Peptides against a protein of PDB entry 7Z53. Designs and how they scored, part 124

Target 1, 150 residues: chain A of PDB entry 7Z53
Amino acid sequence: PRIKNQADCIPFFRSCPACPGSNITIRNQINALTSFVDASMVYGSEEPLARNLRNMSNQLGLLAVNQRFQDNGRALLPFDNLHDDPCLLTNRSARIPCFLAGDTRSSEMPELTSMHTLLLREHNRLATELKSLNPRWDGERLYQEARKIV

## One batch from the design tools (peptide; made by RFdiffusion4, then SolubleMPNN)

Design b2_p27_4_s2 (from b2_p27_4, 16 letters changed)
Fold by OpenDDE base, seed 5:
Structure b2_p27_4_s2 (fold): chain B 150 residues (1-150), chain A 27 residues (1-27)
Amino acid sequence: as target 1 above (150 residues)
Amino acid sequence: SPFLEEIERKLRFEIAVLEALLRRLLA
């Protein structure tokens, strides 16, 4: 989870090479990221979230995009609507709320944010192309077919 | 999809690098 208060951070300091009074080498273990990124990270694993991630204003089968910002004309992830937004708390100067994605880590790691953004763009590209190829498909069909391809 | 696989590979690489750096900082 994202740290909301820097004062609550667990400090990591370089340890001495050996324990005091001992010649035993100290090895600090860290928890590696055990999670992986798949389509569920983009689309959400739960139906309510999945619906919130979609653009339901039309029948184009698109994922929702940010309405305030773009990346040189390209889509960005939409913002979440959190009561106590940790992203705003951790960097008050930036004033950028957490992004809405299938995984909350999208707001914690720039790598995930970028990946999710790219997949968002890819989905919407695919949906748009599918609509062109299949004009009779509704939004649900377009969304599902694009999701399968991603 | 091939696109997803490529992104995943890149992400895993970045994660590995970050983890390695973290280990170095903690060592």
Scores: peptide ipSAE 0.020, ipTM 0.385, DockQ to the pose 0.031
Fold by OpenDDE base, seed 4:
Structure b2_p27_4_s2 (fold): chain B 150 residues (1-150), chain A 27 residues (1-27)
Amino acid sequence: as target 1 above (150 residues)
Amino acid sequence: SPFLEEIERKLRFEIAVLEALLRRLLA
């Protein structure tokens, strides 16, 4: 969320502050949550993007995860590869690049990034479980079935 | 890494907030 008054705000991801008690902050957070009802926010609405969001190195139907960093063994969103990465410009000292997700706004809204991370983990969990239950399913089947459940 | 630590800290906080909001939305 973009908040103009930062007097009572807490810094979130990148340069976006969170203002506790702010109606704008709450609204933005709720909007972020409701946006995930549409799976396109996680999986991408366009096929080229959707493919880039998938782990294509195997037939496990997984979404791609960050290859450089993990949250204590748990998955993080993969980094995007932007020539002029706006996320790197928001906090030059931190040098945190934008995450790749189904919506470009995910990198602009820390709350979306967080939720996308959760749903990424959930998808991969489901895909893994489905693979265990259905060993003969290929990556496409696993991916689609997991997507339906999410 | 400093990056990982920062991401982890912020992400965990945001996740907690989002989970609370989800519970409210589904209530």
Scores: peptide ipSAE 0.021, ipTM 0.400, DockQ to the pose 0.058
Fold by OpenDDE base, seed 2:
Structure b2_p27_4_s2 (fold): chain B 150 residues (1-150), chain A 27 residues (1-27)
Amino acid sequence: as target 1 above (150 residues)
Amino acid sequence: SPFLEEIERKLRFEIAVLEALLRRLLA
C-alpha cells in the first residue's frame, strides 16, 4: 500500500508467494495458505458482483456489511436478494436468507462463512486505517489498496 | 503471512471443537 504520511505508518501483512530460499516444508505451508484464501471468494470474480459487495453509500472503500445483524458489534456478511432463496427453503423455522459473497458456497459451509467474515472485517479495518493515513484518497483508491493487502 | 496463519488457526480450532462436540453427542 502507498501511505502518504510515513510518520504514521502501521505494519501491514500481505499474502505473498513462497520465497525461493525457503525449505520445502515452509514453501508448502505458504502455498497451502495462499490457496486456502482466494480473494475472489471475498471480492467476487465478476465486476457486477464485486460492485454489489461494496458499500457504495460513501467514499470509505468499504465492503458491504449486514444491515440487520451484527456479531457483538462486529460485521457480518450482507444478505443476498434471491428469488426462491434456498437458505429460506431449507430451514423454514430459522428464516435466514443466504449471504451475499464472492462465492455462493459461503452460505452453505460454516468454514467459508467464517473465513469470508473475517476477511470482510479485515478489509474494512484496513480501509479505515488507510483513510486515516491518507485522508484525500477516495473510496475507489481505498478499496483497491485494501484489496491488495488482503 | 501472520494474518492468514491466524485465520487458519481459528478455523482449525473451530472445526476441532465441533468435531469433539459431535463425538460427545454420539457417545
Scores: peptide ipSAE 0.022, ipTM 0.375, DockQ to the pose 0.038
Fold by OpenDDE base, seed 1:
Structure b2_p27_4_s2 (fold): chain B 150 residues (1-150), chain A 27 residues (1-27)
Amino acid sequence: as target 1 above (150 residues)
Amino acid sequence: SPFLEEIERKLRFEIAVLEALLRRLLA
């Protein structure tokens, strides 16, 4: 379930915890960041999930984005469609479901969600650029090429 | 939703941090 008002810290950068009560600052831990970035968390390790994470409505090779909300015009992760959504169950009044990502932990802490959101945006940016450079590429190729770069 | 607004606020801040870190990483 989503971690909102928790006292315990959750590991984020392996050695770095994500603490709801801690002030997040810019760290100069490049090595930790590098080791933490895993594309499988963005794209999914299973084919059915990977397909659900993609925008299949066009041939642009994009990842799916939230259709209800945006962050100042920028993309957010799509919502998952869980039958028993733990995020909804933890706060019935808010009615905010879990985000859909390659990692089921995406909605457990904002830090992970933020990273996945960032890489979602980067993928879509890359796919868009690749489409501009290679107008004959179909959605599959655009998706795969962007995925390789990320 | 107040909850959504809180999440968005947290996301914006953390994304900004991550973007800065990524820029440094890729520099």
Scores: peptide ipSAE 0.020, ipTM 0.458, DockQ to the pose 0.061

Design b2_p27_4_s3 (from b2_p27_4, 17 letters changed)
Fold by OpenDDE base, seed 3:
Structure b2_p27_4_s3 (fold): chain B 150 residues (1-150), chain A 27 residues (1-27)
Amino acid sequence: as target 1 above (150 residues)
Amino acid sequence: SPWLEKIELELRFRIAELEALLRRLLA
């Protein structure tokens, strides 16, 4: 991402060489992590899914978060809206649907759930920081720039 | 690297936390 009119640095500067605190060593470490973590698993590889994963209720460029549950005040993945939700069928008394993510396996593997949850939080954190640095950016710009940093 | 190790530790911790959460939700 190309941060414009930035007045400060953000912790993750993967594509922001203009940040005075930026160095190649830290950038390489971040890139190594993102090579391990496929961002498409978080953001979705298809445009309809990607849009559904976004919070479209405001212009903050955020990913959607769970509206029913939180983890001690921290965001959780939103629920999907599957017609025949396998998670609901697994335990009918619990009535907990599958999580919505770029990868449908997110609800099946706790490892993926945890990773997606952390990256969800990180994206929203980055978008918030970018809004502070670039208050005139709209939601689309904030989302795209944060996505590129992750 | 130290940074990657920190991330790994955080992930492992959150895995355990979310597993426990899921068990509670499905109990």
Scores: peptide ipSAE 0.022, ipTM 0.398, DockQ to the pose 0.043; fails the geometry check
Fold by OpenDDE base, seed 4:
Structure b2_p27_4_s3 (fold): chain B 150 residues (1-150), chain A 27 residues (1-27)
Amino acid sequence: as target 1 above (150 residues)
Amino acid sequence: SPWLEKIELELRFRIAELEALLRRLLA
C-alpha cells in the first residue's frame, strides 16, 4: 500500500540473517505473482497459522490487525511473536518485529508485505459489509465468505 | 518497484470487482 504519513510508517526489511538467497527471493516473488489468486499468502495454508491471523476477539470474521501501528487509520499486518525475531535482529535500531502473515516471507519482501496489507484491508472491508448484509452470520461464516470473495 | 506496481494494479482491479459484487449483493 501507499504510505502517506512517513511518521507512522513501519520500516520494511529486505535483508535478514534467516532470509533466503537472491535466487530464492526472486523465485519467491515469481511464486507470489503466480499465486496471486491463491489467497493462502493472506490467510495461511495451515490451520494453526490461519487461526493466528484472525481476530478471535469478536464474531466479525476479521483478520487480525496491528495493534501498535496504523497507516493513517488503515490497518497494517499484525506482528508475529518469534523467539528469535530475524527482523529485530537484522535492524536493532528500528525495533520492528516481523509481520505475521499467511506467508512467512511477508517480512522478507516488502512487496509481499504490501500485498498482504492490501488484502488484509480488503478482507476486513468485505467482512464488515457482509456483517451489515447478514447480521445473523457468526464470525466463522463472515470470515469464510469474505475469504471466498477475496 | 515495478513488481509492486503490478500487484497494486491487480489489487485495484480486484477491489473494483469486489465492490461490484457487493453492489449486487445490496441490490
Scores: peptide ipSAE 0.016, ipTM 0.353, DockQ to the pose 0.027
Fold by OpenDDE base, seed 5:
Structure b2_p27_4_s3 (fold): chain B 150 residues (1-150), chain A 27 residues (1-27)
Amino acid sequence: as target 1 above (150 residues)
Amino acid sequence: SPWLEKIELELRFRIAELEALLRRLLA
C-alpha cells in the first residue's frame, strides 16, 4: 500500500515520498539515497561513461548488464575494469570487482547498488516495451526515450 | 531488509505510474 500521509514524508523518487518516521538511522539512510535519486547516477553524466554503461552490441537501447552473475535470472550491474580495484582489495578471497555505474559511490553503499540495479532493470524493461511498440526505432531512440521516462 | 523492502515498494508504485504514462503517450 502507498503511503498517503506525505506531511511526514521525505521526497524519494520524483513525487514519490518515503516516510521514515522518528527513527533517525532510517531517516539518515533515506536522506542519503534521496540525494542520489538522479537519473545521471544511473546513466552517467559524462558521455564516455554513458557509452560504457550501454549495451552497444545491438540496437535495443539497453544498458549493459553483468556478464558473469545474475540474481535469480535478473540482471545485475556490470563490473568495472579498474587496474587497482578497491573492491578486490576489500575481500581478497571473494575476488569480486567494483560495479560500474553512473556514480562510483554505488559500490560503497549496498543500498545505492540495489537502487541502481532496480533502475537498470526498469530501463531495460522500458526499452524492450518501446521496441515492441515501435519496431522501427533504433537503439539510440530506444535508449533516449527510455531514459526520459525513468 | 525491511528498509529495502519499503524502497522497493515505492519504486514499484513509481513504475506503475510510469507505465500508465507510457500507455497514454504511445496510444
Scores: peptide ipSAE 0.016, ipTM 0.343, DockQ to the pose 0.042
Fold by OpenDDE base, seed 2:
Structure b2_p27_4_s3 (fold): chain B 150 residues (1-150), chain A 27 residues (1-27)
Amino acid sequence: as target 1 above (150 residues)
Amino acid sequence: SPWLEKIELELRFRIAELEALLRRLLA
């Protein structure tokens, strides 16, 4: 993966100039991305959802990760458990359910899915590092401290 | 956070780049 830690430089090269935008759909996508800068889309803005997004099986302060799939050993977003899952209904051959995230739109736009995934990984990385630095911290403190840093 | 800003910036540029490529393809 290109992003290793919070301090890493993220190189980017634009191969062509951006043209004036007339496509309202694309502009809406950009606006949606801007609204998620506060990371609430990762952690959930409501307490019940926030709890469901956490790994509660240990005291490591981690966010829940996909239990079926990984991306070359790296974490993916967990699946939701929806009745009449629209993702399953959309592509019956793929049989991939919707992802669970702080915002339900994460499954609708690949850009959002990617961003949510990266922030999930970063949170878990930070929580792991904080655990190493502070072995006596419980899961709640690790989670909250990592959340503050993200 | 600065990290979030980097992610947002990269995504914005990628979207703009793809938009430009599509426009060139349709021209």
Scores: peptide ipSAE 0.025, ipTM 0.367, DockQ to the pose 0.039; fails the geometry check

Design b2_p27_4_s4 (from b2_p27_4, 17 letters changed)
Fold by OpenDDE base, seed 1:
Structure b2_p27_4_s4 (fold): chain B 150 residues (1-150), chain A 27 residues (1-27)
Amino acid sequence: as target 1 above (150 residues)
Amino acid sequence: SPFLEKIRLQLRFLLRELEALLERLLA
């Protein structure tokens, strides 16, 4: 939701304001997120990583999604394939590896994980809609056009 | 957590704006 009174708000992801109030802990967390989050963090800044984040099994221009888990039918970030996965090592009972995103910090901060997840869903939604409107577009075109919008 | 919920609400707002932008772009 859009905050009407932005006088006490802080610029957040893509100019969305956040109003932490008097809770300094929340304010610090929000300030940290505003410094880290960029759309490039979702797609990857390097080409090899960007390719690994994409679903290359079809021509739908989609980002890769988790193959083991879903959030009530909604997509989650794919797992990374780290040899020494710090997420597995820190909590062996959970057996949940680190998520793969444009930045390794996505698994270090639950807030970043959530943001990347939502933008993943939005990209795939946009790509799907673009495919329906432009049936002859290939996967590369769909991916790039959706990426431009996000 | 309350913080995560707040972030999710803000992101949902952004997603709705992106959807609106898409609609305008394709209109």
Scores: peptide ipSAE 0.019, ipTM 0.422, DockQ to the pose 0.045
Fold by OpenDDE base, seed 4:
Structure b2_p27_4_s4 (fold): chain B 150 residues (1-150), chain A 27 residues (1-27)
Amino acid sequence: as target 1 above (150 residues)
Amino acid sequence: SPFLEKIRLQLRFLLRELEALLERLLA
C-alpha cells in the first residue's frame, strides 16, 4: 500500500472464512477518508490505469462500474483482473475479487472503498449531466470536464 | 458473499454521510 503514515490507516477486519457469521462493524471515520480524496485515488495516477478505470464502450465519459453487482441499482467499483488476486486468496469462500480503483488501497480499506464508490458515482452523475448539456462533447471531453469538477 | 455484504453495509452507512458532506463541499 501507498500509505505513508500508519497513523492514517483505518483498520479493517475481514470475515474469517472458517468462522460462521461475521460481525460487521461499521466505522464512521469520515475525517480519515476525506484526507485520502484526490484525483489519483479515483482516476489513477498512471495513464494505463486511468484507461482501465474508464468505460470505453461508449462516448459518455464515464468511469467503469461493476458489471456483476450493484448496490440496489447504484454503481459499485469494477473488479480488477489480477493474476494472483489477494482478495480471492484471503477469502476463497467469498469469491469476490479486488476492486479496481485509482489506488490499490481501495480494496485494502473498505472505508476508502466507500469513498471511491461515492466519487465514482459522482463522476458518472456529472458526466451524464454534462452530456445532457453538451451533446456534442465526446467521451474524452466529458470525462475530463467531470474530473475537473469532482 | 460475506465480503460483498460487508462492503454493501458499509457503503450504505458511509455513503449517506459522505454524500451529504460532498454535496456541501461541491455546492
Scores: peptide ipSAE 0.022, ipTM 0.475, DockQ to the pose 0.050
Fold by OpenDDE base, seed 5:
Structure b2_p27_4_s4 (fold): chain B 150 residues (1-150), chain A 27 residues (1-27)
Amino acid sequence: as target 1 above (150 residues)
Amino acid sequence: SPFLEKIRLQLRFLLRELEALLERLLA
């Protein structure tokens, strides 16, 4: 998806802003790829998705993390529960579903996966720190404040 | 945030390369 808030956008250099061979759909895809650093891609643009991306099991304001796998002790994105999970279809033997993120491409491109993972970790780090500094804050407050800082 | 900015800077090169690849695919 396109960046909704231009204020959140850092202008990237476009090698070809109007290539003759580029149509509008391809341009949109390029823009989407080059603008995936929008935090909205991490938190989700829709409220139901945003809630699914959160750890609602506590009042720590954390984003949900993968419950099956970690990266040497560090958090990974949680898995989605897609009916027809394309990630499962690409490698049926591995049985690894797609990651759940605000951008559906997160499982398709390592750059997106990495970015979202890093921001997930940063959010949770911030939320944890904020909890330490503000022990009376509930999960919603922690989540929102961490989100703002990211 | 400073962290986000750092990540943006780190990925700029990758994004440019990816864009270039896409451009070549469209040519």
Scores: peptide ipSAE 0.023, ipTM 0.402, DockQ to the pose 0.039
Fold by OpenDDE base, seed 2:
Structure b2_p27_4_s4 (fold): chain B 150 residues (1-150), chain A 27 residues (1-27)
Amino acid sequence: as target 1 above (150 residues)
Amino acid sequence: SPFLEKIRLQLRFLLRELEALLERLLA
């Protein structure tokens, strides 16, 4: 979940050089992790993928959510539809397919899955709030406005 | 975007804290 007391946070640049006494390996890992935080990872950088990530069943401007599972009532990423799903092959006991996101790495690392899930929820929350404030907005406008805020 | 920027700042802060803890552990 989000850190509520953001006043305690110190601003950092996206990447930082190694400092004396610091571990360069740790620094590289930090830079790699922070690079995963990008809106394009949630929405998709290409139009065909972006369309598949949207809920097109209504005019609410929502991103698609998992239709089989929820996290205590909260949304999860939708499943992809891969012919040869590597997630199903990796763990045959779980029988859980790969998630669909703006970045295929979302199914590779729990950290990415979690972050993308949170951003999915935030988008849908914003879209819902925008719909309440602007009832005449169509799904496209709601989607775009929420995307800009995220 | 404002929300994404807040998340970035939070993550970087936490990661720096983790780095500091590891450095102290190895000292």
Scores: peptide ipSAE 0.022, ipTM 0.369, DockQ to the pose 0.034

Design b2_p27_5_s1 (from b2_p27_5, 15 letters changed)
Fold by OpenDDE base, seed 2:
Structure b2_p27_5_s1 (fold): chain B 150 residues (1-150), chain A 27 residues (1-27)
Amino acid sequence: as target 1 above (150 residues)
Amino acid sequence: MYVTAEEAELRRELRQQALAKLLLALA
């Protein structure tokens, strides 16, 4: 590898290649995201991820939040549970895992982390307000309606 | 399910607030 010191590297990997047709000269990339605008960067593009991003302990339709840290009472992104967590490997002293979001890049730069945190907070705000307006709505409906607004 | 006028207005306001927050975050 060009970078000799692997201990201080941000572990960026190239996307998986796609081989459509007979074009083997130009490297194409696999797109695993939904094709329509659905805020999948917040909610994920796959059902298992989407479920992991939700607070399933109640019927409030909320996204999961960090259980260790808050920002003056405000929610932060939950931590992921990766076997080989690159955030833990990059800075072993800090012992801060990567964040879990719909976009796997949420931990790659502070700007992305901030934006995903903002959108998580906004979803939870919307779900809470919708619950106030519609007390009889269940968690699934609250989640979906908040998602539509976001 | 029909959305009440009040709910529709609140949804509009909430969307406007969300957009404003996003714009401020991008500034």
Scores: peptide ipSAE 0.005, ipTM 0.211, DockQ to the pose 0.018
Fold by OpenDDE base, seed 3:
Structure b2_p27_5_s1 (fold): chain B 150 residues (1-150), chain A 27 residues (1-27)
Amino acid sequence: as target 1 above (150 residues)
Amino acid sequence: MYVTAEEAELRRELRQQALAKLLLALA
């Protein structure tokens, strides 16, 4: 093989093919994302991921934030908990796991990470303000109303 | 649940503010 060093390979999995009922032999992937603009890059397209992205320790309707690091008191994206974390594999010295967001690509480049961080901060800001304006709202309503605004 | 006109307007304003903040952050 042309590539001799395979120890530093990034694990990359291709999407599963769709099984169309037609005689079309062109490979097409299964759509795993929502088909409408719903800020799924922040909240995820599936319920299990959406739940993991939420701060479930209180009834403030907040998204989960990083527990180890902050940016001058400002929230950062939480870390993911991957068994074979590609971020840990690619930079063993930094020992920084991949970030958890609705979009799995959140850790591919700093610019994308920054955008997801901003949207997370905005959600939490909105949820906090909504709680101030509506003290009787529970965490689920706060989360959903903030999500509708984002 | 029917969103009141006031709530709808507030949501529009908040969305516009959020978009403006994002644009400023990119600039």
Scores: peptide ipSAE 0.000, ipTM 0.226, DockQ to the pose 0.018
Fold by OpenDDE base, seed 5:
Structure b2_p27_5_s1 (fold): chain B 150 residues (1-150), chain A 27 residues (1-27)
Amino acid sequence: as target 1 above (150 residues)
Amino acid sequence: MYVTAEEAELRRELRQQALAKLLLALA
């Protein structure tokens, strides 16, 4: 190890070694903080974006949802608040802003929009169920545990 | 070994967490 004096170290690991099942001797690193599946398209890769994607009005650990529209009672992606919104510029008659998601491309293709919407719904479903099973969990824990499952 | 009330609570939470993950994965 590069650090010899472990007395000054906090045992916090961001990554862990992973070896493929094959005889390949290449040591890989996996993220030890999040799920094995990268869901950055849902949660973002930066803290400010991640916070904007969350519903911070309560302690349910939910992602933010559209406040104007629903799909037959089901949640949709929230709108972004862009100064120069390209979606508004593309179709001025529809006046639909771009969606806010972890992936900026969420508004480029309907397929991406749909997938991000589904994952958002799944997160919120999981967080809700986790809350019912663990009433004492706070919003942060609910969010993180739901995120780990997604 | 005195299990502190906090440790007991943590163990309960961890058990509930594991169970919740399992149940939700099957739902």
Scores: peptide ipSAE 0.000, ipTM 0.215, DockQ to the pose 0.028
Fold by OpenDDE base, seed 4:
Structure b2_p27_5_s1 (fold): chain B 150 residues (1-150), chain A 27 residues (1-27)
Amino acid sequence: as target 1 above (150 residues)
Amino acid sequence: MYVTAEEAELRRELRQQALAKLLLALA
């Protein structure tokens, strides 16, 4: 081995390969964090984050939205509550915090911000429609079913 | 929990609409 003293090594495990199909020649890793459809960029991969991304004030199964700003009545990503928020530090005059999303990079690029905003809107649209179709569904079911569709 | 055929169809429709909107937004 290149490194002889393993005590100095940081344990780093290669992801397990997904089972290849008959026509799959590319090695893909198993996703152990999320379901077979990975929408963790929207919903997060950790339970605390996922909870923070949700509107828990009601039983509509909605994702949290910005409380300060809207886009012509349309939802925007909620702001994060970061200690030493880099977005606040970069432009102190604007006083716009970083956005909260399942992907921590949501504020790094406008493209990511826009895509996350779109997916947030779509989730909330779906949850709203599902609520209309299924008035007896609780917020958890609405959230999960909308999540499955996204 | 088995999804009814009607619910499955609704899910398909919603998924198609979502996909269409996404595609339109990306176009």
Scores: peptide ipSAE 0.005, ipTM 0.223, DockQ to the pose 0.022

